# Ledger of designs, part 100: peptides against a protein of PDB entry 4IGA

Target 1, 116 residues: chain A of PDB entry 4IGA
Amino acid sequence: KRVLIVDDAAFMRMMLKDIITKAGYEVAGEATNGREAVEKYKELKPDIVTMDITMPEMNGIDAIKEIMKIDPNAKIIVCSAMGQQAMVIEAIKAGAKDFIVKPFQPSRVVEALNKV

## One batch from the design tools (peptide; made by RFdiffusion4, then SolubleMPNN)

Design b1_p26_4_s3 (from b1_p26_4, 12 letters changed)
Fold by OpenDDE base, seed 5:
Structure b1_p26_4_s3 (fold): chain B 116 residues (1-116), chain A 26 residues (1-26)
Amino acid sequence: as target 1 above (116 residues)
Amino acid sequence: MMAEIEKRQEEVDKIVKETKEKLAKE
């Protein structure tokens, strides 16, 4: 399966890319903000999206909502430092399938990829 | 440190589960 990685931090994208590829998934592409995420989703049609929340231009919640309009069957895994109850609830209500809080264990990312 | 990471994720997982269950009842 092909994964679109969305995070404004280059280091985080690198980390996720390493985890994803070592787990046997292909990286479809990367996005650095929510607007780019929506554009890349349309372009690449990935099987799975890893989505940061706190990003410039467009935040992850809005990106989730826009992607769900494009593809109601989108498989989105949130990966964010914003693990507060309200944020988790909002992400799931927006259409995210899972929520991983930073800092995370690589095994939890793999678990999410395998389950969505 | 690992225990703290795991506990934080367990709390999030609980919220995810409860939210999905609530949404399923709507």
Scores: peptide ipSAE 0.764, ipTM 0.947, DockQ to the pose 0.990
Fold by OpenDDE base, seed 2:
Structure b1_p26_4_s3 (fold): chain B 116 residues (1-116), chain A 26 residues (1-26)
Amino acid sequence: as target 1 above (116 residues)
Amino acid sequence: MMAEIEKRQEEVDKIVKETKEKLAKE
């Protein structure tokens, strides 16, 4: 399966890329904000998306909503430091399948990839 | 450190589950 990685932090994208590839998945591409995420989703048609929340241009919640308009069956896993109850609820209501809070354990990312 | 990370994620997992269950009932 192919994964689109969305995060404004380069080091986080690198970390997720390492986890994803070691788990046997392919990285379809990367995006640094919500607008790029939507564009890359259309272009790459990934099987799974890892989505940050706090990003410039367009935040992760809005990106989830836009991707879900394009593909209601999109498989989106949120990965964010914004683990407040309200934010988690909002992400799931928007269409996310899972929510991973930063800092995270690599094993939890793998579990999300395998279950989504 | 690991215990705290796990605890925080468990709390999030609970919210995810409860939210999905609520949405399924709508």
Scores: peptide ipSAE 0.765, ipTM 0.947, DockQ to the pose 0.989
Fold by OpenDDE base, seed 1:
Structure b1_p26_4_s3 (fold): chain B 116 residues (1-116), chain A 26 residues (1-26)
Amino acid sequence: as target 1 above (116 residues)
Amino acid sequence: MMAEIEKRQEEVDKIVKETKEKLAKE
């Protein structure tokens, strides 16, 4: 399966890329904000998306909503430091399948990839 | 530190589960 990684932090994208590839998944591509995420989803048609929330240009919640309009069957895993109850609820209502709070354990990312 | 990380994720997992259950009933 192919994964699109969305995060404005280069170090976080690198970390996720390492976890994803070691778990036997392929990295379809990367995006640094919500607008790029929507564009890359259309272009690459990934099987899974890892989505940050706090990003410039377009935040992760809005990106989830736009991707779900394109593909109602999209498999989106949120990965964010914004683990407040209200934010988690909002992400799931928008269409996310899972929510991983930063800082995280790599095993929890692998678990999410395997379950979505 | 690791225990704190795991506990925080468990709280998030609970919220995810409860939210999905609520949405399924709507």
Scores: peptide ipSAE 0.761, ipTM 0.946, DockQ to the pose 0.992
Fold by OpenDDE base, seed 3:
Structure b1_p26_4_s3 (fold): chain B 116 residues (1-116), chain A 26 residues (1-26)
Amino acid sequence: as target 1 above (116 residues)
Amino acid sequence: MMAEIEKRQEEVDKIVKETKEKLAKE
């Protein structure tokens, strides 16, 4: 399966790329904000998206909503430092399949990838 | 440290599960 990685932090994208590839998945591409994420989703048609929440231009919640309009079957895993109850609920209601809080264990990312 | 990370994720996982269950009943 092909994964689109969305995070405004280059280091985080690199970390996720390492985890994803070592787990046997392919990286379809990367996005640095929610607007790019929507554009890249349309272009690349990935199987899975890892989505940050706090990003410039467009946040992850809005990106999830827009992607779900394009593809109601989108498989989105949130990966964010914002693990507050309200944020988790909002992300899931928007259409996310899972929520991983930063800092995370690599194994938890792999589990999310395997389950979506 | 690791225990704290795991505990935070467990709390999130619980919220995810409960939210999905509510959505499924709508």
Scores: peptide ipSAE 0.761, ipTM 0.946, DockQ to the pose 0.948

Design b1_p26_4_s4 (from b1_p26_4, 13 letters changed)
Fold by OpenDDE base, seed 4:
Structure b1_p26_4_s4 (fold): chain B 116 residues (1-116), chain A 26 residues (1-26)
Amino acid sequence: as target 1 above (116 residues)
Amino acid sequence: MQKEIEERYKEVQKIVEETKKKLAEE
């Protein structure tokens, strides 16, 4: 399966890329903000998206909503430092399949990838 | 640190599952 990694932090994208590839998944591409994520989703048609929340141009919640308009069957895993209850609820209501809080263990990401 | 991370993860998953359940019931 191919994964689109969305995060404004280069180091976080790198970390996720390492985890994803070591777990046997392919990285379809990367996006650095929500607007780019939407465009990359249309272009690459990834199987799974890892989505940050706090990003410039367009935040992760709005990106989830826009991607869901493009593909109602999109499989989006949120990966965010914004782990408060309200944010988790909002992400799931927007269409996300799972939510991982930063800092995370690599095994948690793998588990989410395997289960979406 | 490890225990704290695990506890946070479990708490989030609880919220995820509860939210999905509520959405499914709507």
Scores: peptide ipSAE 0.595, ipTM 0.896, DockQ to the pose 0.953
Fold by OpenDDE base, seed 1:
Structure b1_p26_4_s4 (fold): chain B 116 residues (1-116), chain A 26 residues (1-26)
Amino acid sequence: as target 1 above (116 residues)
Amino acid sequence: MQKEIEERYKEVQKIVEETKKKLAEE
């Protein structure tokens, strides 16, 4: 399966890329904000998306909503430092399949990838 | 540190599952 990695932080994208590839998944591409995420989803048609929340231009919640309009069957895993209950609920209601709080352990990401 | 991270994981997972359950019932 191919994964689109969405995060405004280069180091976080690198970390996720390492975890994803070591777990046997392919990286479809990267996006640095919500608008890029939507465009890259259309372009690359990935099987899974890892989605940051706090990003410039367009945040992750809005990106989730837009991607779900394009593909109601999209498999989106949120990876965010914003682990408050309200944010988790909002992300799941928007269509995300899982929510991982930063900082995270690699095994948690792998579990999410395997489950969606 | 390890235990704190695991506890946070479990708490978020609980919220995720509860939210999914509520959405499925609506």
Scores: peptide ipSAE 0.599, ipTM 0.897, DockQ to the pose 0.908
Fold by OpenDDE base, seed 3:
Structure b1_p26_4_s4 (fold): chain B 116 residues (1-116), chain A 26 residues (1-26)
Amino acid sequence: as target 1 above (116 residues)
Amino acid sequence: MQKEIEERYKEVQKIVEETKKKLAEE
């Protein structure tokens, strides 16, 4: 399966890329903000999306909502430093399938990828 | 450190599952 990685931090995208590829998945592409994420989703039609929340231009919650309008069956895993209850609830209500809090263990990401 | 991470994981997963359950019942 192909994964679109969305995060404004280059080091985080690199980390996720390493985890994803070692787990046997392919990286479809990368996005650095929510607007780019929506555009890349349309272009690449990935199987799975890892989504940061705190990004410039467009945040992850809004990106989730826009992607769900395009594809109601989108498989989105949130990966965020903001693990507050309200944020988790908001992300799931927007359509996310899972929520991973930073810092995370690689195994947690792999489990999420395998489950969606 | 590891214990704190594990506790945070469990807390988040609980919220995820409870939210999904609520949405499915609506």
Scores: peptide ipSAE 0.581, ipTM 0.891, DockQ to the pose 0.857
Fold by OpenDDE base, seed 2:
Structure b1_p26_4_s4 (fold): chain B 116 residues (1-116), chain A 26 residues (1-26)
Amino acid sequence: as target 1 above (116 residues)
Amino acid sequence: MQKEIEERYKEVQKIVEETKKKLAEE
């Protein structure tokens, strides 16, 4: 399966790329903000998306909503430092399949990838 | 892994599952 990695932090994208590839998944591409995420989703048609929340241009919640309009069957896993109850609820209501709080262990990401 | 991180992990999982359950019931 191919994964689109969305995070404004280069180091986080690199970390996720390492985890994803080591787990046997392919990286479809990367996006640095929500607007780019929507564009890349249309272009790359990934199987799974890892989505940050706090990003410039467009936040992750709005990106989730836009991607879900494009593909109601999108498989989106949130990876965010914003682990407050309200944010988790909002992300799931927007269409995310899972929510991983930073900092996280690689195994948690792999579990989410395997489950969606 | 720190105990606090583990507790946060479990709490988030609980919220995710509860939210999904509520959405399914709507």
Scores: peptide ipSAE 0.591, ipTM 0.894, DockQ to the pose 0.797

Design b1_p26_5_s1 (from b1_p26_5, 8 letters changed)
Fold by OpenDDE base, seed 3:
Structure b1_p26_5_s1 (fold): chain B 116 residues (1-116), chain A 26 residues (1-26)
Amino acid sequence: as target 1 above (116 residues)
Amino acid sequence: SMMEEIEKRQEEVDKIVEETKKELEK
């Protein structure tokens, strides 16, 4: 399966790319904000999206909502430092399938990829 | 330990995820 990685931090995108590829998945592409995420989703039609929340231009929650409008079957895994209850609930209600809080264990990312 | 704290935080998130999904199904 192909994964679109969305995070404004280059280091985090690199980390996720390493985890994703070592787990046997392919990286479809990268996005640095919610607006780019929506555009890249349309362009690349990835199987899975890893989504940051706190990003410039457009945050992850809004990006999830927009992607779900495009593809109601989208498989989105949130990966964020914002692990507060309200944020988790909002992300899931928006359409996310899972929520991984930073800092995370690589194995938890792999579990999310395999289950989504 | 730091690892235990990471695991504990994720467990809390996992609980909220599952509860929210159950709520959405009703």
Scores: peptide ipSAE 0.777, ipTM 0.954, DockQ to the pose 0.894
Fold by OpenDDE base, seed 1:
Structure b1_p26_5_s1 (fold): chain B 116 residues (1-116), chain A 26 residues (1-26)
Amino acid sequence: as target 1 above (116 residues)
Amino acid sequence: SMMEEIEKRQEEVDKIVEETKKELEK
């Protein structure tokens, strides 16, 4: 399966890329904000998306909503430091399948990839 | 430990995720 990695932080994208590839998945591409995420989803048609929340141009919640309009069957895993109850609820209601809070254990990311 | 704190934080999030999904299925 192919994964689109969305995060404004280069180091986080690198970390996720390592985890994803080590787990036997392929990286479809990367996006640095919500606008790019939507564009890349259309272009690459990935099987799974890892989605940050706090990003410039367009935040992760809005990106989830836009991707779900494009593909109601999209498989989106949120990965964010914003683990407040209200944010988690909002992300799931927007269409996300899972929510991983930063800092995280790599095994939890793998679990999410395998489960979604 | 720091590892235990990370796990506890994720467990709290997991609980919220599952509760929210159950609500959406109604």
Scores: peptide ipSAE 0.776, ipTM 0.953, DockQ to the pose 0.952
Fold by OpenDDE base, seed 5:
Structure b1_p26_5_s1 (fold): chain B 116 residues (1-116), chain A 26 residues (1-26)
Amino acid sequence: as target 1 above (116 residues)
Amino acid sequence: SMMEEIEKRQEEVDKIVEETKKELEK
């Protein structure tokens, strides 16, 4: 399966790329903000998206909503430092399938990839 | 430990995720 990695932090994208590839998944591409994420989703048609929340241009919640309009069956896993209850609820209501809070264990990312 | 704290934090999030999904199905 192919994964689109969305995070404004280069280091985080690198980390996720390593985890994803070691787990046997392919990286479809990367996005650095929500707007780019929506564009890349349309372009690459990935199987799975890892989505940050706090990003410039467009935040992750709005990106989730837009992607869900494009593909109601999109498989989106949130990866964010904003693990507050309200944010988690908002992400799931927007259409995310899972929520991973930063800092995270690589195994939890793999678990999410396998379950989504 | 640090790892245990990370794991516990994620467990709390997981609970919220599951509860929210159940709520959405009502």
Scores: peptide ipSAE 0.779, ipTM 0.954, DockQ to the pose 0.957
Fold by OpenDDE base, seed 4:
Formats: structure tokens, sequence, C-alpha cells
Structure b1_p26_5_s1 (fold): chain B 116 residues (1-116), chain A 26 residues (1-26)
């Protein structure tokens, strides 16, 4: 399966790329904000998306909503430092399948990839 | 420990995720 990695932090994208590839998945591409995420989703048609929340241009919640409009069957895993209850609820209601809080264990990312 | 704190934080999030999903299915 192919994964689109969305995060404004280059080091985080690199970290996720390592975890994703070691787990046997392919990286479809990367995006640095929500607008790019929506564009890349249309272009690459990934199987899974890892989505940051706090990003410039467009935040992750809005990106989730836009991707879900394009593809109601989208498989989106949130990966964010904003693990507050209200934010988690908002992300899931927007359409996300899972929520991983930063800092995280690589095994939890793999678990999310396998179950989404 | 840092590892335990990370695990506890994620467990709390996991609970919220599952509860929210159940609510959405009603």
Amino acid sequence: as target 1 above (116 residues)
Amino acid sequence: SMMEEIEKRQEEVDKIVEETKKELEK
C-alpha cells in the first residue's frame, strides 16, 4: 500500500518515511501543508494518508474534510502533537480513522497503518 | 519514564477515538 505523508516539519516526514518503509509500505509522496495534501491526494491517489494538524496555508482538519469530499473512502491517520480531547474528537468526526499523538512510538504508527 | 508517559498519552487518545467512533455509528 502507498502512503501520502503530510507534515510541515521535514524531520517528521523523514521519520514517518522510515517507519512506513520499514513496515513494508511505500511512500506515495509528501506534502507540507493542507492545501498541498489535497492536491497530492488527487494526483497520487494514495491508499493511506498520515496527516499533521498544525500546518500553514491549511490545517489538517480542513485538509481531512476536503479529502473526504473528494474520496469518502479515504483512509486518514492523524499524527499530531495536539492530542487534546476536543481535537481528537474533531479529527475523527471530520473523517480520520485514527489519531496518533506526538511524540509517538513507531510501533503505534505501524499498528495504525495495518488497521486503517 | 518517558516511554510510560508516551504510552499513557496514546492510551487516552485511543479511548477518545473509540468512543467517538461508537458515537458516530449511532
Scores: peptide ipSAE 0.779, ipTM 0.954, DockQ to the pose 0.921

Design b1_p26_5_s2 (from b1_p26_5 with E1M F2E E8K E15K Q21K E22K)
Fold by OpenDDE base, seed 3:
Order: sequence, then C-alpha cells, then structure tokens
Structure b1_p26_5_s2 (fold): chain B 116 residues (1-116), chain A 26 residues (1-26)
Amino acid sequence: as target 1 above (116 residues)
Amino acid sequence: MEEEEIEKRQEEVDKIVEETKKELEE
C-alpha cells in the first residue's frame, strides 16, 4: 500500500518515511501543509495518509475534512503532539481512523498502518 | 520522554478514539 506523509517538519517526514518503508509500505509522496495534502491526495490517490495537525496554511483537521469530501473512504491516521481529548475527538469526528500522539513509538505507527 | 510515559499517553488517546468511534456508530 502507498502512504502520503503530511507534516510541516522535514525531520518528522523523514522519520515517518523510515518507519513506513521498513514496515513494507511505499511512500506515495509528501506534503508540508493541509492545502498541499489535499492537492497531493487528488494527484497521487494514496491508500493511506499520515496527517499532522499543527501546520501553516491549512491545519490537519481542515485537511481531513477536505480529503473526506473527495474520498469518503479515505484512510487517515493522525500523528500529532496535540493529544488533548478535544483534539482527538475532533479528528475522529472529522473522519480520521486513528490518532498517534508525538513523541511516539515506531511500533504504534506500524500498528495503525496495518489496521486501517 | 520515558517510554512508560509515552505508552501511557497513547493509551489515553486510544481510549478516546474507541469511545468516539462507538458514539459515531450509535
């Protein structure tokens, strides 16, 4: 399966890329903000999306909502430092399938990839 | 951050995820 990685931090995208590839998945592409994420989703039609929340231009929650309009069957895994209850609830209600809080264990990312 | 603290935070998030999904299905 192909994964679109969305995060404004280059080091985080690199970390996720390493985890994703070692787990046997392919990286479809990368996005650095929510607007780019929506554009790349349309272009690449990935199987899975890892989504940061705190990004410039467009945040992850809005990106989730826009992607779900495009593809109601989108498989989105949130990966964010903002693990507050309200944020988690908002992300899931927006359409995310899972929520991983930063800092995370690589194994938890793999579990999320395998379950969606 | 200690591994135990990382796991504990994720467990709390996991509970919220499952509870929210359950509410959406009802």
Scores: peptide ipSAE 0.767, ipTM 0.947, DockQ to the pose 0.837
Fold by OpenDDE base, seed 4:
Structure b1_p26_5_s2 (fold): chain B 116 residues (1-116), chain A 26 residues (1-26)
Amino acid sequence: as target 1 above (116 residues)
Amino acid sequence: MEEEEIEKRQEEVDKIVEETKKELEE
């Protein structure tokens, strides 16, 4: 399966790329904000998306909503420091399949990848 | 942050995820 990594932080994208590839998945590409995430989803047609929430230009919640309009069967895993109850609920209601709070254990990312 | 605290925070999030999904199905 191919994964689109969405995060405004370069180090986080690198970290996720390492976890994803070591788990046997392919990295389809990267996006640095929500607008780019929507564009890359259309372009790359990934199987899975890892989605940050706090990003410039367009946040992750809005990106989830836009991707779900394009593909209602999109498999989106949120990965964010914003682990408050309200944010988790909002992300899941927007269409996300899972929510990983930062900082995270690599094993939890792998579990999410395997379950979506 | 200690691994135990990381795990506890994620467990709390996991509960919210599952509860929210259940509500969406009902």
Scores: peptide ipSAE 0.770, ipTM 0.948, DockQ to the pose 0.837
Fold by OpenDDE base, seed 1:
Structure b1_p26_5_s2 (fold): chain B 116 residues (1-116), chain A 26 residues (1-26)
Amino acid sequence: as target 1 above (116 residues)
Amino acid sequence: MEEEEIEKRQEEVDKIVEETKKELEE
C-alpha cells in the first residue's frame, strides 16, 4: 500500500517516512499543508494518508473533509500533538479512521497502517 | 517523554476514538 505523508514539519515527514518504509509500505508522496494534501491526494491516489492537524493555509480537519468529498472511502490516520478530546472527536467525525498523538511510538503508527 | 507516558496518552486517545466511532454507527 502507498501512503501520502502530510505534515508541515520536515523532520516529522522524515520520521514518518522511515517508519512507513520499514513497515513494508511505500511512500506515495509528501504534502506540507492541507491544500497540498488535497491536491496530492487527487494526483497520487494513495491508499492511506497520515494527516497533521496544525498546518498553514489549510488545517488537517479541513483537509480531511475535502479529501472525504473526493473519496468517501479514504483511509486517513491523524498524527498530531493536539490530542485533546474535542479535537480527536472532531477528526473522527470528519472521517479520520485513527488518531495518533505526538510524540508517538513507531509501533503505534504501524498498528494504524495495518488496521485501516 | 518516557515511553510509559507516551503509551498512557495514546490509550486515552484510543478510548475516545473507539467511543466516537460507536456513536457514528448508531
Scores: peptide ipSAE 0.767, ipTM 0.946, DockQ to the pose 0.864
Fold by OpenDDE base, seed 5:
Parts: sequence; structure tokens; C-alpha cells
Structure b1_p26_5_s2 (fold): chain B 116 residues (1-116), chain A 26 residues (1-26)
Amino acid sequence: as target 1 above (116 residues)
Amino acid sequence: MEEEEIEKRQEEVDKIVEETKKELEE
């Protein structure tokens, strides 16, 4: 399966890429904000998206909503430092399938990838 | 953060995820 990695932090994208590839998944591409995420989703049609929340231009919640308009069956895993209850609820209601809070264990990312 | 603390925090998030999904299905 192919994964689109969305995070404004280059280090985080690198970390996720390492985890994703070691788990046997292919990285379809990367995005650094929600606007890019939406455009890359249209272009690449990835199987899975890892989505940061706190990003410039467009935040992850809005990106989730826009991607869900494009593909109601999109498989989006949130990966964010904003693990507050309200944010988790908002992400799931927007259409995310899972929520991983930063800092995270690599194994939890793999579990999310395998589950969606 | 210690690995145990990271795991506990994620467990709390997981609970919220599951509860929210259940509410959306009702």
C-alpha cells in the first residue's frame, strides 16, 4: 500500500518515512501543509494518509474534511502532538480512522497502518 | 518521555477514538 505523509516538519516526515518503509509500505509522496495534502491526494490517490494537525496554510482537520469530500473512503491516520480530547474527537468526526499522539512509538504507527 | 508514559498517553487517546466512533455509529 502507498502512503502520503503530511507534516510541516521535515524531521517528522523523515521519521515517518523510515517507519513506513521499514514496515513494508511505499511512500507515495509528501506534503508540508493541508493545502498540499489535498492536492497530493488528488494527484497520487494514496491508499493511506498520515496527517499532522498543526500546519500552516491549512490545518490537518480542514485537510481531512477536504480529502473526505474527494474520497469518502479515504484512510487517514492523524499523527499530532495535539492529543487533547477535543482535538481527538474533532479529528475522528472529520473522518480520520485513527489518532496517534506525538511523541509516539514506531510500533503504534505500524499498528495503525495495518488496521486501516 | 519514558516509553511507559508514551504508551499510557496513547492508550488514553485510543479510548477517546473508540468512544467517538461508537457515538458516530449511533
Scores: peptide ipSAE 0.770, ipTM 0.948, DockQ to the pose 0.845

Design b1_p26_5_s3 (from b1_p26_5, 13 letters changed)
Fold by OpenDDE base, seed 2:
Structure b1_p26_5_s3 (fold): chain B 116 residues (1-116), chain A 26 residues (1-26)
Amino acid sequence: as target 1 above (116 residues)
Amino acid sequence: SMMQEIEKRYEEVEKIVKETKEKLAK
Protein backbone atom coordinates (compact mmCIF):
# COMPACT_ATOMS: atom_id res chain seq x y z
CA LYS B 1 0.00 0.00 0.00
CA ARG B 2 1.04 3.58 -0.69
CA VAL B 3 1.14 6.21 2.05
CA LEU B 4 0.95 9.99 1.80
CA ILE B 5 2.82 11.58 4.69
CA VAL B 6 1.59 14.98 5.84
CA ASP B 7 3.63 16.93 8.39
CA ASP B 8 5.14 20.40 8.42
CA ALA B 9 8.27 19.09 10.13
CA ALA B 10 10.83 17.58 7.80
CA PHE B 11 12.28 15.47 10.58
CA MET B 12 8.88 13.97 11.37
CA ARG B 13 8.28 13.16 7.72
CA MET B 14 11.68 11.54 7.50
CA MET B 15 11.02 9.47 10.60
CA LEU B 16 7.65 8.28 9.31
CA LYS B 17 9.09 7.56 5.89
CA ASP B 18 11.72 5.33 7.48
CA ILE B 19 9.17 3.48 9.60
CA ILE B 20 6.72 3.09 6.73
CA THR B 21 9.25 1.83 4.21
CA LYS B 22 10.87 -0.59 6.65
CA ALA B 23 7.40 -1.98 7.34
CA GLY B 24 6.98 -2.84 3.67
CA TYR B 25 4.78 0.08 2.69
CA GLU B 26 5.51 2.48 -0.12
CA VAL B 27 5.62 6.22 0.36
CA ALA B 28 3.41 7.80 -2.28
CA GLY B 29 4.63 11.26 -1.43
CA GLU B 30 4.85 14.00 1.15
CA ALA B 31 2.93 17.16 1.99
CA THR B 32 3.89 19.99 4.32
CA ASN B 33 0.45 21.51 4.92
CA GLY B 34 -3.24 20.76 4.56
CA ARG B 35 -3.71 22.40 1.19
CA GLU B 36 -0.80 20.50 -0.26
CA ALA B 37 -2.17 17.34 1.33
CA VAL B 38 -5.45 17.69 -0.54
CA GLU B 39 -3.65 18.39 -3.79
CA LYS B 40 -1.29 15.45 -3.34
CA TYR B 41 -4.17 13.17 -2.45
CA LYS B 42 -5.87 13.96 -5.75
CA GLU B 43 -2.62 13.58 -7.65
CA LEU B 44 -1.19 10.47 -6.03
CA LYS B 45 -4.36 8.67 -4.93
CA PRO B 46 -2.64 7.09 -1.93
CA ASP B 47 -4.10 4.19 0.00
CA ILE B 48 -3.37 5.75 3.38
CA VAL B 49 -2.69 9.25 4.70
CA THR B 50 -0.82 10.13 7.86
CA MET B 51 -2.05 13.58 8.84
CA ASP B 52 -0.38 15.76 11.43
CA ILE B 53 -2.99 17.67 13.40
CA THR B 54 -0.48 19.51 15.56
CA MET B 55 0.77 21.70 12.75
CA PRO B 56 0.74 25.29 14.01
CA GLU B 57 -0.02 27.01 10.71
CA MET B 58 -2.36 24.42 9.26
CA ASN B 59 -5.77 23.07 10.14
CA GLY B 60 -5.39 19.34 9.72
CA ILE B 61 -9.07 18.88 10.46
CA ASP B 62 -10.02 20.91 7.42
CA ALA B 63 -7.64 18.88 5.30
CA ILE B 64 -9.32 15.70 6.51
CA LYS B 65 -12.73 17.12 5.65
CA GLU B 66 -11.62 18.09 2.16
CA ILE B 67 -10.08 14.69 1.49
CA MET B 68 -13.20 12.98 2.75
CA LYS B 69 -15.25 15.04 0.29
CA ILE B 70 -13.27 13.72 -2.65
CA ASP B 71 -12.94 10.20 -1.23
CA PRO B 72 -15.35 9.17 1.51
CA ASN B 73 -13.41 5.94 1.90
CA ALA B 74 -10.09 7.65 2.53
CA LYS B 75 -7.96 6.01 5.20
CA ILE B 76 -6.54 8.80 7.33
CA ILE B 77 -4.41 8.28 10.42
CA VAL B 78 -4.02 11.43 12.48
CA CYS B 79 -0.77 12.25 14.21
CA SER B 80 -1.16 13.99 17.54
CA ALA B 81 0.91 15.07 20.51
CA MET B 82 0.39 15.57 24.22
CA GLY B 83 -2.52 17.86 24.94
CA GLN B 84 -4.19 17.28 21.58
CA GLN B 85 -6.97 14.95 22.72
CA ALA B 86 -9.66 17.40 21.65
CA MET B 87 -8.13 17.67 18.20
CA VAL B 88 -8.02 13.89 17.89
CA ILE B 89 -11.71 13.75 18.71
CA GLU B 90 -12.45 16.35 16.06
CA ALA B 91 -10.34 14.45 13.55
CA ILE B 92 -12.27 11.25 14.19
CA LYS B 93 -15.54 13.15 13.80
CA ALA B 94 -14.24 14.55 10.52
CA GLY B 95 -13.58 11.05 9.23
CA ALA B 96 -10.14 9.96 10.41
CA LYS B 97 -9.94 6.21 10.97
CA ASP B 98 -7.19 5.97 13.54
CA PHE B 99 -4.42 7.82 15.33
CA ILE B 100 -0.80 7.75 16.36
CA VAL B 101 0.83 9.83 19.08
CA LYS B 102 4.16 11.62 19.04
CA PRO B 103 6.85 10.70 19.72
CA PHE B 104 6.23 7.87 17.31
CA GLN B 105 6.78 4.26 18.20
CA PRO B 106 7.44 2.17 15.09
CA SER B 107 5.26 -0.69 16.29
CA ARG B 108 2.34 1.65 16.93
CA VAL B 109 2.70 3.27 13.53
CA VAL B 110 2.76 -0.09 11.79
CA GLU B 111 -0.20 -1.31 13.78
CA ALA B 112 -2.25 1.71 12.73
CA LEU B 113 -1.25 1.26 9.09
CA ASN B 114 -2.28 -2.39 9.18
CA LYS B 115 -5.65 -1.69 10.76
CA VAL B 116 -7.03 0.99 8.45
CA SER A 1 10.24 6.69 32.12
CA MET A 2 9.77 8.11 28.66
CA MET A 3 8.48 4.77 27.43
CA GLN A 4 5.92 4.64 30.20
CA GLU A 5 4.76 8.14 29.38
CA ILE A 6 4.34 7.27 25.72
CA GLU A 7 2.30 4.20 26.56
CA LYS A 8 0.15 6.24 28.90
CA ARG A 9 -0.49 8.75 26.12
CA TYR A 10 -1.57 6.03 23.74
CA GLU A 11 -3.88 4.49 26.30
CA GLU A 12 -5.50 7.84 26.97
CA VAL A 13 -6.10 8.58 23.31
CA GLU A 14 -7.26 5.04 22.63
CA LYS A 15 -9.95 5.53 25.23
CA ILE A 16 -11.24 8.80 23.83
CA VAL A 17 -11.13 7.51 20.25
CA LYS A 18 -13.06 4.40 21.20
CA GLU A 19 -15.66 6.44 23.02
CA THR A 20 -15.93 8.86 20.11
CA LYS A 21 -16.40 6.10 17.57
CA GLU A 22 -19.04 4.48 19.72
CA LYS A 23 -20.90 7.75 20.01
CA LEU A 24 -20.72 8.35 16.27
CA ALA A 25 -22.08 4.88 15.62
CA LYS A 26 -25.25 5.61 17.61
Scores: peptide ipSAE 0.501, ipTM 0.872, DockQ to the pose 0.657
Fold by OpenDDE base, seed 3:
Structure b1_p26_5_s3 (fold): chain B 116 residues (1-116), chain A 26 residues (1-26)
Amino acid sequence: as target 1 above (116 residues)
Amino acid sequence: SMMQEIEKRYEEVEKIVKETKEKLAK
């Protein structure tokens, strides 16, 4: 399966890319903000999306909502430092399949990828 | 420890995810 990695931090994208590829998945592409994520989703048609929340231009919650409008079957896994209850609930209501809090263990990401 | 804190956050988030999905399904 192909994964679109969305995070404004280059280091985080690199980390996720390493985890994803070592787990046997292919990286479809990368996005640095929510607007770019929506655009890349349309272009690349990835199987899975890892989504950051706190990003410039467009945050992850809004990006999830927009992607779900395009593809109601989208498989989105949130990866964020913002693990507050309200944020988790909002992400799931928006359509996310899972929520991973930073910092995370690589195994947690792999588990999420395998379950979506 | 840091690992214990991470595990605690995982469990808390998993609970919230599960409960939210259950509410949405009904």
Scores: peptide ipSAE 0.582, ipTM 0.888, DockQ to the pose 0.841
Fold by OpenDDE base, seed 4:
Structure b1_p26_5_s3 (fold): chain B 116 residues (1-116), chain A 26 residues (1-26)
Amino acid sequence: as target 1 above (116 residues)
Amino acid sequence: SMMQEIEKRYEEVEKIVKETKEKLAK
């Protein structure tokens, strides 16, 4: 399966890429903000998306909503430092399949990838 | 410990995810 990695932090994208590839998944591409995420989703048609929340241009919640409009079957895993109850609820209501709070263990990411 | 705190956060988030999905399914 191919994964689109969305995060404004280069280090985080690198970390996720390492985890994803070591787990046997393929990286479809990367996006640095929500607007780019939506466009990359259309272009690459990934099987799974890892989505940050706090990003410039467009935040992750809005990106989730827009991607769900494009593909209601999208498989989106949120990966964010904002693990507050309200944010988790909002992400799931927007259409996310899972929520991973930063900092995280690689095994948690792999678990999420395998379950969506 | 640090690892215990991480696991605690995982459990809390997983609970919220599960409860939210269940609520949406109603």
Scores: peptide ipSAE 0.586, ipTM 0.889, DockQ to the pose 0.855
Fold by OpenDDE base, seed 1:
Structure b1_p26_5_s3 (fold): chain B 116 residues (1-116), chain A 26 residues (1-26)
Amino acid sequence: as target 1 above (116 residues)
Amino acid sequence: SMMQEIEKRYEEVEKIVKETKEKLAK
C-alpha cells in the first residue's frame, strides 16, 4: 500500500517515511500543508494518508474534509500532539479513521497503518 | 517516565476517539 505523508516539519516526514518503508509500505509522496495534501491526493491517489493537525497557519481539518469530498473512502490517520484532543475529535467527525500521538512510536504507527 | 507518559497520551486519545465514533455511529 502507498502512503501520502502530510506534515510541515521535514524531520517528522523523514521519521514517518522511515517507519512506513521499513514496515513494508510504500511512500506515495509528501505534502507540507493542507493545500498540497489535497493536490497530492488527487495526483497520487494514495491508499493511506497521515495528516498532521499540528500544522501552523493552516487547519488540517479542512484538508481532511476536502479529501473526503474527493474520495469518501479515503483512509486518513491524524497526527496530534498534547492538548489537541478537540482537534482530534473534529478530525474523526470529518472522516479520519485513526490517530497517532506525538512523539511517534514505530509500533503505534504500524498498528494504525494496518488497521485502516 | 517518558514512555509511560506517551502511553498515557495514547490511552487518553484512544478513549476520546472511541467515544466519538460511538456517538457518530449512534
Scores: peptide ipSAE 0.511, ipTM 0.876, DockQ to the pose 0.686

